# Ledger of designs, part 195: peptides against a protein of PDB entry 4HTP

Target 1, 231 residues: chain A of PDB entry 4HTP
Amino acid sequence: SQTVASHVPFADLCSTLERIQKSKGRAEKIRHFREFLDSWRKFHDALHKNHKDVTDSFYPAMRLILPQLERERMAYGIKETMLAKLYIELLNLPRDGKDALKLLNYRTPTGTHGDAGDFAMIAYFVLKPRCLQKGSLTIQQVNDLLDSIASNNSAKRKDLIKKSLLQLITQSSALEQKWLIRMIIKDLKLGVSQQTIFSVFHNDAAELHNVTTDLEKVCRQLHDPSVGLSD

## One batch from the design tools (peptide; made by RFdiffusion4, then SolubleMPNN)

Design b2_p27_1_s1 (from b2_p27_1, 14 letters changed)
Fold by OpenDDE base, seed 4:
Structure b2_p27_1_s1 (fold): chain B 231 residues (1-231), chain A 27 residues (1-27)
Amino acid sequence: as target 1 above (231 residues)
Amino acid sequence: SEVEEALEELRRAMAEREREAEEEEEE
């Protein structure tokens, strides 16, 4: 069955996240998230207008926005050092070169931008002159690849993990990869709380999540902002 | 179709957000 996530470019989510991160005020951050969410819901209603008992929801996006609450997908087994080595290999960076050293020593302040300790930002600047301007992945495809990574990590299939990572990287812009890295590391640095995200999504979302700890259930049961838990 | 129209609307909204994000990156 068709899902909203199969139609929404991952780039749209990343641009939204970037706008949220850059916004100084809580109100602006909320606005950007709400706009993305409203577009999603509107498209959902159109896509599923003639279908009953739809299981599709905001979950594919929500699990990327709140990756620390992911419970369905197992651990990726991916750390910054692994990504650094992968990028050095993929981009054919000289191992003793400036960019390779930036990636490997991401915790050490080496640059003027104050990005020390943020691997995703360091990677972004290395990738920006070298990667595609626009990615081609949908949110569903990103989740499928992430599912593959987690599954193969559990199965100790390192070669297949690398394959899926390469697919993600080669089909993503530098900005998309920045956010993808943050999703994998489970630290988006949005400057907005989990509670705020839930409150914007649905008034009862935080409560339902506290009881169930299941993001998919939260997204499915509270898909309609006008229908509460007691309804 | 209604789905195609909705998809076009979504694409327009996405393009607008993308432009805004790019403008914010250049500042």
Scores: peptide ipSAE 0.373, ipTM 0.869, DockQ to the pose 0.687
Fold by OpenDDE base, seed 2:
Structure b2_p27_1_s1 (fold): chain B 231 residues (1-231), chain A 27 residues (1-27)
Amino acid sequence: as target 1 above (231 residues)
Amino acid sequence: SEVEEALEELRRAMAEREREAEEEEEE
């Protein structure tokens, strides 16, 4: 069946996340998230018009926005050090070069940008002059690749993990990779709380999640913002 | 079709957001 996630570029989510992160005020952060969500819901309504028993929901996006709440995927087994090594290899960075050292020593403030401890930002600046301007992945494709990584980690298939990571990296812009890294590490640094994200999504979302701990159920049951749990 | 129109609207909205994000990235 067709899903909204199969039509929404991952770049759109990343641009939204970037706008949220850069916004200073809570109201602006909420506005950017709401705009993305409203576009999603509007397209969902059109895509699934007159269809019954639709299982499609905001879940594919929500699980990337709130990756710490992921319960369907097993652990990726990916840390910053692994990503650093992968980028050094993929980009053919000199091991003793400035960029390789930045990636490996991301916790040590070496630069004027104040990005110490944020691997994704360090990676972004290394990637920006080297990567595609625009990625080609949809949200569904990103989730499929992340599913593959988690599955292969469980199966101890390191070669296949690397393959999926390479697909993600080679088909993503520097900005998309910044956010992808943060999704994998499960720290988006949006400056907005989980509760705020849930409240914007649906008034009952936080409550339902507290009870079920199932993000997919939350997204599916509370797809319509006008229909509450008590309705 | 209604789906095609909705997809086009989505694409326009995405393009607008992308432009705004790019402008913010350059600042």
Scores: peptide ipSAE 0.396, ipTM 0.878, DockQ to the pose 0.653; fails the geometry check
Fold by OpenDDE base, seed 3:
Structure b2_p27_1_s1 (fold): chain B 231 residues (1-231), chain A 27 residues (1-27)
Amino acid sequence: as target 1 above (231 residues)
Amino acid sequence: SEVEEALEELRRAMAEREREAEEEEEE
């Protein structure tokens, strides 16, 4: 079945996240998120206009925006050190070279950018001159690949994990990979709280999540911002 | 179709956001 997530490029979400991160004020951060959400809801209404009882919701995006609240997927089993090694291999970086050392020693600031401890930012700068300019993945495809990673981690299929990671990497821009890394590590560094994200999504979202701890249920039940829990 | 029109609108909006994000990228 067609979902909104199958039509929305992952790049659009990443662009939104980048704009949120770069914005200094809470109001601007909220604006960028709201614009993305409104576009999503508008498309949902068009896509599902003649369909009753759809289960499609903002969940595919929300679980990437709030990855720390993920409960459906098992653990990825991916750490920064694993990603560093993967990038060194994939990009054929000299192990004693500057870029390889940056990735491996991401906690130690060696540069002027002040990105110490933020592996995703360090990776971004290494990737930017080496990666494609525009990714091709939809939000649905990203979620499918992440599901595969989690499943294969549980099954201890390291080769299949690597395969899915390579697919994510090779089909993503440097910017998209920056955000993908942050999603996997579960730290987006948006500068906006979880509560703010929920409040923008729906006034009752935080409450429903606190009770259910089910992000999909929150997104589905509170899909319409005008319809509350008590309605 | 209505869905096609909505998709086109979405694509246009996305392209604008993408351009804005690219301008905000650090080198």
Scores: peptide ipSAE 0.370, ipTM 0.868, DockQ to the pose 0.584
Fold by OpenDDE base, seed 1:
Structure b2_p27_1_s1 (fold): chain B 231 residues (1-231), chain A 27 residues (1-27)
Amino acid sequence: as target 1 above (231 residues)
Amino acid sequence: SEVEEALEELRRAMAEREREAEEEEEE
C-alpha cells in the first residue's frame, strides 16, 4: 500500500527542521512545524480518500523529529567517532589535514564557527563544498535504511551497517546529512520541547504518549486533530 | 487525478520551503 512517507522527500523534512532551528521565536518554530504537518495531513487525505482501515500515519516523520522516543527500532550503535572515520575515508580526506582533524576533534573549539560539541554542524561545513548532488531519498527510504542499520547492529554485521550508511550519505545533500546525523545521534537541537511538538500535533498526544510510550499509536490514534481520545 | 493534484500541491509547498531554507542558509 502507498504511504505518504514514500512520496515526501527527506529534503523537505530537513528544510523544515532547518527553518525551525534558525527561527528565534517559539511562534515561528511552531509555524514551520505546523506547515509541514498540514501538508502531510492534506496529502494523506487525498492519497487514502477511497481506502478504509488505513494504517498510514505521521509516524514515519514523527520518529525522525522525536528520535529519542523511538521504541520500534533498536540502537544504531553509531557514534560521532565512527561517522568521522567514515567521512574521512569516503571523502578521501588527508588524515593530518584540517578537515579530518575537525571531524575527529569535534569537541574542541577550532575558533571558526563556535560549533564545538556539535558534530553535525562540523560535518556540514566539511561536506558543503564536496556534496554537489541534490538529495533523492524519501522519508520512507531513509527509515528503511535506518531500520537496516539497527537490525544489522543487533546482528553484529558491521559491513552491512557501513553499506547502508554509505547509501544514506551518497544520496543526501550536506544539509540532509547534517540532520540525518542529528537523527542518528538523537539530538536535533530544534529549540522546541517534546511537549510543544505533541501539542501542535494533537491536543491529546502528550497524554496518550505518557500512558503508552508508543509513538506509532500516538500518531495513528490521533491522526485526526478533531477526534480526541474520549471520542 | 485527485492524488496527482494533491502531489502537485505538495511539490509546490516543498519548493517554497526549500527556497526559504536556502535563503536562511546563505545568511
Scores: peptide ipSAE 0.363, ipTM 0.867, DockQ to the pose 0.652; fails the geometry check

Design b2_p27_1_s2 (from b2_p27_1, 14 letters changed)
Fold by OpenDDE base, seed 4:
Order: sequence, then C-alpha cells, then structure tokens
Structure b2_p27_1_s2 (fold): chain B 231 residues (1-231), chain A 27 residues (1-27)
Amino acid sequence: as target 1 above (231 residues)
Amino acid sequence: DEVEKALEELREAMEERREEAEEEEEE
C-alpha cells in the first residue's frame, strides 16, 4: 500500500527542521512544525480517501523528529568517529588537512562558529562546498536505509552498514546530511521539547506515549487531531 | 531565504501530489 512517506522528499523534512532550528522563540518553531504536519495530514486524507482502514500515519516522520523515542529499530552502532573516518575516506580529505582534523576533533573548538561538540554542524560546513546536488531520497527510503543499518548492525555485517551509509550520503545534500547525522546520533537540537512536539501533534499524545512508549501507536491512534483517546 | 523557499516548494509539491492522488482514485 502507498504511504505518505513514500511521496514526501526527505529534503522537505530537513528544510522544515532547519527552519525550526533557526527560528527564535517557541511560537515560531511551533508554527513551522504545525504547517508541515497539517500538510502531511491533508495529503494523507487525499491519498487514502477510498481506504478507511489504513495503517499509514505520521510515524515515518515522527520517528525522525523524535529519534530518541525510536523503539522499533535496534541501535545503529554508529558514532561520530566512524562517520568522521567515512567522510575523510569518501571525500578524499587529506588526513592532516584542516577539514579532516575538524571532523576528528569535533569536540575541540577550532572555529568561530561555536560548533564545538556538534559533529553534524562541523560535517555540514565540510560538506557544503563539496555537495552541490539536491537530495533524491524520500522519507520512506531514508527509513528503509536506517532499518537496514540497524538490522545489519545486529547481524554484525559491517560491509552492509557501510553500503547503506554510502547510499544515504551520496543521495543527500549537505543540509540533509546534517539532519541525517543528528537523527542517527539522536540529538536534533531543535530548541523545542518533546512535550511541545507531542502537544502540537495531538492533545493526548504525551499521555498515550507515557503509557505505551510506542511512538507508532501514538501516531496511528491519534492521527486525527479531533479524535481523542476517550473517543 | 532559501529555507523559506524550500518550504513553499514543499507546500506546492504536496498539493500537486495530493491532486495527482485524487485524480488516480477517480480513475
């Protein structure tokens, strides 16, 4: 069956996240998230107009927005140091060069941007002059690749992990990679709380999540903002 | 702002995809 996530570019989510991050104040951050969510729900209603019993929901996006609440896929087994080495190899960066050293020593403040400890931002600045193309991945494809990484990590298939990572990297812009890294590391730095995200999604979302700890159930059962838990 | 433009494009693209989906279901 078709899903909303199979039609929404990953770039669109990343652009929304970027706008949320850059926005000053809670209200503006909420507005950007709400607009994306409303567009998603509108498209869902159109896509599934003749199919009343679909399992499709906002879950594919929500699990990327709140990656710390992911429970379906196992651990990726990916750390910043692994990504640093991969980027040095992939981009053919001189090992003693400034950019390679920035990636490897991401915790040390080396620049004026105050990005110390934020590997994704450091990676972004290294990637920006080198990644000129727009990404081509959908949200569904990103989730499929992340599922593959987690599965192969559990199976200790390092070669297949690298393959999936390369697919993600080579089909993503610098901006998309920044957000992808943050999703993998499970720290988006949006400047909004989990509670705020849930409250915007549905009034009962925080409560249902507290009881079930199942993000998919939250997204599926509370897909309609007008239908509550007691409904 | 490039991000603002991208969000506008998202809205337009999502609308287009919605219209396409509605047309396919009517066929």
Scores: peptide ipSAE 0.091, ipTM 0.607, DockQ to the pose 0.037
Fold by OpenDDE base, seed 5:
Structure b2_p27_1_s2 (fold): chain B 231 residues (1-231), chain A 27 residues (1-27)
Amino acid sequence: as target 1 above (231 residues)
Amino acid sequence: DEVEKALEELREAMEERREEAEEEEEE
């Protein structure tokens, strides 16, 4: 069956996350998240108008926004050093060149941008002049590729992990890759708490998550903001 | 189809917000 995630571009989520990160105030951060969520819910209602009992929910997006709460997907086995080496190879960067050294030494401030310790930001600046302007992946496709990476990591199939990573990278803009890296490393740096994200999604979301620790159940049971846990 | 039209309108609205975000990044 068709899901909302199969129709929503990954770029739309990344643009929302970028707006949230750039916003200084809590109220503005909340506004950007709410606008994306409202659009998702409207899309769900239109897509499933003739199907009242569906399992589709905000879960495909929520698990990317709160990657620390992921329990379904196993560990990726991917660190910054692996990504650095992959980018050097893929972009054919000189090993002794400035950009290769920036990626490998991401913890040491080498430049004026103050991005020390944030591998995703360092990667973004290296990728921006070299990558496509517009990505082509949906949220569903991103999740499918991440599932493949986790499964192949468990199976110790390094070649298949590389294949899925290359597909993600070659079909994504520099901005999308910045956020994808942060999702894999499980640190989005949004400047809003988990509690705030849950509160905007549904008033009972934090409570239900504390009891179940199941993000999919939270998204499915509390899909309608007007229907509470006691209803 | 009314459903297909509604889906297209929502897709267009999401695209507009993405374009606005990209323009803000270039400034």
Scores: peptide ipSAE 0.160, ipTM 0.758, DockQ to the pose 0.486
Fold by OpenDDE base, seed 3:
Structure b2_p27_1_s2 (fold): chain B 231 residues (1-231), chain A 27 residues (1-27)
Amino acid sequence: as target 1 above (231 residues)
Amino acid sequence: DEVEKALEELREAMEERREEAEEEEEE
């Protein structure tokens, strides 16, 4: 069955997240998220116009926006050091070179961009001159690859983990990879709280999540912003 | 087809947002 996530480019989500991060005010951050969400809901209504009982929802995007609330897939088993080594290998960076050292020593202030401790930002600057300008992955494809990583981590299949990571990396822009890294590490640094994200999604979302701890259930049951929990 | 039209509109809107974000990144 067709899902909204199968039609939405991952780049669009990343652009939205980038706008949210760059926005200084809470209101502006909320606006960017709301615009993305509204577009999603509009497309959902069109896509599923003739289907009454669909399980499709905002969940594929929401689980990437709130990765710390992920409960469906197991742990990735991926840390910054692993990603650093992977990028050095993939990009054929000299091990003693500036960029390799930045990735490996991402916690040490280099005095350049003030990005010390944010591996995703450091990776971004290394990737920007070297990667695709435009990615090709949909949100569905990103989630499928992340599912594969988690499953293979559980199965201790390191080779398959690497394969899925390489697919993510090679089909993503530097900006998309910045956000992908943050999703994997589960720290988006958006500057908005989980509560704010839920409140924008639906007035009852935080309450339902607090009771169920099921992000998919929250997204499905509260898909329509006009229909509350009591309805 | 309404679905096809909606998909096209979505794609156009998303492309516009990407272009804007890329421009902001280069500044």
Scores: peptide ipSAE 0.124, ipTM 0.739, DockQ to the pose 0.621; fails the geometry check
Fold by OpenDDE base, seed 1:
Structure b2_p27_1_s2 (fold): chain B 231 residues (1-231), chain A 27 residues (1-27)
Amino acid sequence: as target 1 above (231 residues)
Amino acid sequence: DEVEKALEELREAMEERREEAEEEEEE
């Protein structure tokens, strides 16, 4: 069955997240998230116009926006050090060069941007002059690759983990990779709380999640903002 | 097809927002 996530570019989510992060005010951050969510719901209504009993929901996007609440897939087994080594290898960076040292020593302030401790931002500046301008992945494809990574981590298949990571990297812009790294590390640094994200999605979302701890169930049952838990 | 037209309009709106965000990144 066709899903909204199979049609929405991952770049659209990343651009929305970038706008949210750059916005200083809470109201502006909420506006950017609401605009993306409203577009998603409209797309859902158009895609499923003749189908009333669909299981499709905002879940594929929500699990990337709130990655700390992921319960369906197992741990990735990926840390910043692993990613640093992978980028050095993939980009053929000199090991004693400035860019390789920035990636390996990401906790030490070495740059003018004050990005110490934020591996994703350091990676972004290394990638920007070296990566494609536009990625080609959909939200569904990103989730499929992340599922593969988690499954292969559980099976201790390091070679297949590397293969899936390479697919993500080679098909993504520098901006998309910045956000992908933050999703894998499970820290988006959006400047809005989990409660705020839930409140914008649905008035009853926080309550249902507190009881079930099931993000997919929250997205599916509360897909319509006008239909509450008691209905 | 009305559904296809509606999907195209929504895709265009998403693309416009992406282009605006990319321009803001270059500043």
Scores: peptide ipSAE 0.207, ipTM 0.765, DockQ to the pose 0.515

Design b2_p27_1_s3 (from b2_p27_1, 15 letters changed)
Fold by OpenDDE base, seed 5:
Structure b2_p27_1_s3 (fold): chain B 231 residues (1-231), chain A 27 residues (1-27)
Amino acid sequence: as target 1 above (231 residues)
Amino acid sequence: SEVEKALKELREAMEKREEEAKREEEE
């Protein structure tokens, strides 16, 4: 069956996350998240209008927004050092060059932007002049590739992990890759709490998650903001 | 169809968000 995630570009989620990160006030951060969520719900209602017992929900997006709460897929086995080496190889960067050294020494302040310790931001500046302006992946495709990485990590298939990573990288803009890296490392740095994200999604979301620890159940059971847990 | 209309509206909303994010990225 068709899902909302199969129609929503990963670029739209990344644009929303960028707007949230750049916003200074809590109210503005909430507004940007709400706009994305409302668009998702509106499209869901249209897509599934003639279908009963739909299992589709906001879960494909929510698990990327709150990657620390991921419990379905196993560990990726990916660290910043692995990504640095992959980018150096993929972009054919000179090993002794400025950009290769920035990626490898991401913890040391070497640049003018003060982004020491944030590998995703360092990668962004290296990628911006070298990658596509617009990505082509949907949220579903991103999740499928991340599932493949986790599965192949468990199976110790390093070559297949590299293949899936290359598909993600070559089909994504610099901005999309910045957010993808943060999702893999499980630190989005949005400046908004988990509780705030849940409260905007549904008034009972935080409570249900505290009891079940199941993000998919939270998204499915509380899909309608007007229907509570007691209803 | 209603789905095609909804998809068009979604795409228009996404385009606006993309333009806003691009402005924020340039700052």
Scores: peptide ipSAE 0.492, ipTM 0.913, DockQ to the pose 0.634
Fold by OpenDDE base, seed 1:
Structure b2_p27_1_s3 (fold): chain B 231 residues (1-231), chain A 27 residues (1-27)
Amino acid sequence: as target 1 above (231 residues)
Amino acid sequence: SEVEKALKELREAMEKREEEAKREEEE
């Protein structure tokens, strides 16, 4: 069956996350998230019109927005140092060059933007002049590739992990890769709490998650903002 | 179709968000 996630570009989610991060006020951050969510729900209603027993939900997006709550997918086994080495290889960066050293020594300020400790931002500036302007991946495709990485990590298949990472990287803009890195590392730095994200999604979402610890169940059971837990 | 109409509306909304994000990226 068709899913909303198969139609929504990953670029749209990244654009939303960028706007949330750059916004100063809580209200503005909430507005950007709500706009993305409302577009998703509207498209869901059209896509699944006259269909019963639909299992499709906001879960494919929610698990990327709240990656620290992921319980279905096993650990990626990916750290910043692995990504740094991969980018140096892929971009054919001189190992003693400025950009390679920035990636490897990401914890030390290099004086440009004060991004010490934020590997994703350092990677972004290295990638921006070298990558595609627009990516081609859907949210579903991103999740499929991330599932592959986790599965192959469990199976100790390093070659296949690298293959999936290369597919993600080569089909993504610099901005999309910045957010993808943050999703893998499980730190989005949005400036809004988990509770705020849940409250915008559904009034009962935080409560249901506290009881079940199941993000997919939260997204499916509370898909309609007008239908509560007691209904 | 209704799905095609909804997809068009989604694309228009995405384009607007992309333009806004591009401005934020350049700042």
Scores: peptide ipSAE 0.479, ipTM 0.910, DockQ to the pose 0.626
Fold by OpenDDE base, seed 4:
Parts: structure tokens; C-alpha cells; sequence
Structure b2_p27_1_s3 (fold): chain B 231 residues (1-231), chain A 27 residues (1-27)
């Protein structure tokens, strides 16, 4: 069956996350998240109109927004050093060149941007002049590729992990890759708490998550903001 | 169709968000 995530570009989520990160005030951060969520819900209602037993929910997006709460997929086994080496190879960067050294030594301040310790930002600046202006992946496709990475990591299939990573990278803009890296590393740096994200999603979301620790259940049961946990 | 209309609305909303994010990215 069709899902909302199969129609929503990953770029839209990344745009939302970028706007949230750049916003200074809590209220503005919340507004950007709410706009994305409302668009999602509106499209869901249209897509699934007159369909019974719909299991589709905001979960595909929520698990990327709150990657630290992921419980369905196993660990990726991906670290910054692995990504650095992959980018050097993929972009054919000279090993002793400035950009390769920036990626490998991401913890050491080497540039004027103050991005020391933030691998995703360092990668962004290396990628920006070299990558697609706009990605082609949907949220569903991103999750499918991430599922593949986690599964293949568990199976110790390093070659297949690399294949899925290459698919993600080659079909994503620099901005999308910045956020993808942060999702993989599980640190989005949004400046908004988990509690705030849940509260915007649904008034009972934090409570249900505290009981179940199941992000998908939270998204399914509390899909409608007007229907409470006790209803 | 209703789905096509909803998809159009979604795309229009996405375009606005993308333009805003691009401005933020350039700052």
C-alpha cells in the first residue's frame, strides 16, 4: 500500500530541520515542525480517504527526527571516520589535500567556520560544491536504505553497507547529506527537546512513549491530534 | 483526483519550505 513517506521528499524533511536549527526561539522552532507535521497529516487524510485499517503514520519521519529513540532497526555500525574515508574515495579527494584532511581531522579546528567536532557540517562544506543541488530520495527510500545498512551491519556484509551508503550519497544534496549524517550519528542539534517534539505531535505522546518506548505505536495510536489516549 | 489535489498542495507547501531553507542555508 502507498504511504505518505513514499510521496514526501527527504529534502522537505531536511529543509524543515534546517529551518528549525537556524531558528533562535522555541516558538519559531515549533512552528517549522508543526508546518511539516500538518502537511503530512493533511496528505495522509487525502491519501487514505475511505481506507480501513490504515497502519501508515508519521513514524517514518519521526524516527528520523528522533533517531536516538529508534528501536526497530539495529545499529548502523557507521562512525565519522568511516564516512570520511568513504567521501575521500567517492569524491576522489587527494589524501593529503585540504578537504580530505578536514574530514579526517574533523575534531581539530582547521577552518574559519567554527565547525570543530561537527562532522556533518564539515562534510557539508566539502560536499556543497561537488554534489547535486537537489536530491531525489523520498523519506521511505531513505528509511529503506537505512534499514538495509542496519541489517547488513548485523550480518557483517560490509560491501552491501557501502552499496547502500553510496545510493544515499549519490542521490542527495549536500544539505540532505548533512542531515543524513546527523541522523546516522543520532545527533541532530535542533535545539528542541524530545519533550517539545512529542508535545507538538500530540498532547499524550510523551506519556505513551514513556510507557511503551515504541515510537511507532506512539505515531499510530496518536495519529489524530484530537483523539486522546483515553478515547 | 482528491489524492492528486492533495499532492499538489503538498508540493506547493514543500516548495515554500525549500525556498525558506535555502535562504537560511545561505546565511
Amino acid sequence: as target 1 above (231 residues)
Amino acid sequence: SEVEKALKELREAMEKREEEAKREEEE
Scores: peptide ipSAE 0.502, ipTM 0.915, DockQ to the pose 0.629
Fold by OpenDDE base, seed 3:
Structure b2_p27_1_s3 (fold): chain B 231 residues (1-231), chain A 27 residues (1-27)
Amino acid sequence: as target 1 above (231 residues)
Amino acid sequence: SEVEKALKELREAMEKREEEAKREEEE
């Protein structure tokens, strides 16, 4: 089935998130998110212009932006230590080398970039000179791979988890991987609150989420910013 | 088609955002 998420590159979401993170003011952070959202809604309207009973919504993106609110997907079972080991293996990093040690000891202050404790940033700097400059994954494909990881974690299929992780990694830029890691760890460090994200999406979004705790329902029911809960 | 037009516009917007993010990334 045709979805907006099947047409939107994951890189576009990551670009938006990067711009949000780098922005100092709340207003600029909101602007960047709104631009992405408006593009999404505009494309949705075109894609679904003649379709009835559309279930497609912003949900595929929203669940990546607010990963701590994920309720459909089971736990990934992935921690920083696992990712560190995977990157060391995949990139063939010397275990006693600087980059391997940075990944393994990401919590230790190195005094260089002030990124101590942020594994995603440590990984970014290791990856930047070693990976693709541009990724090829759509938001839908990223979600499909994340679904696979969660499902296989539940099934204790470590080999298949690794396979899906490798697909994510090998088809993503360093920037995309930074954000992907943060999505998996469920800490985006955007500098904007969940409440702000909801408020930009729809005025009633926070309220509906508080009642339902269902992010997909929030995205579907409040797809149109001009149509409220009472309508 | 309307969808093709929308895709073109989306791609142009995405390219702009990508260029901006790349500048931010290099800072």
Scores: peptide ipSAE 0.500, ipTM 0.914, DockQ to the pose 0.620

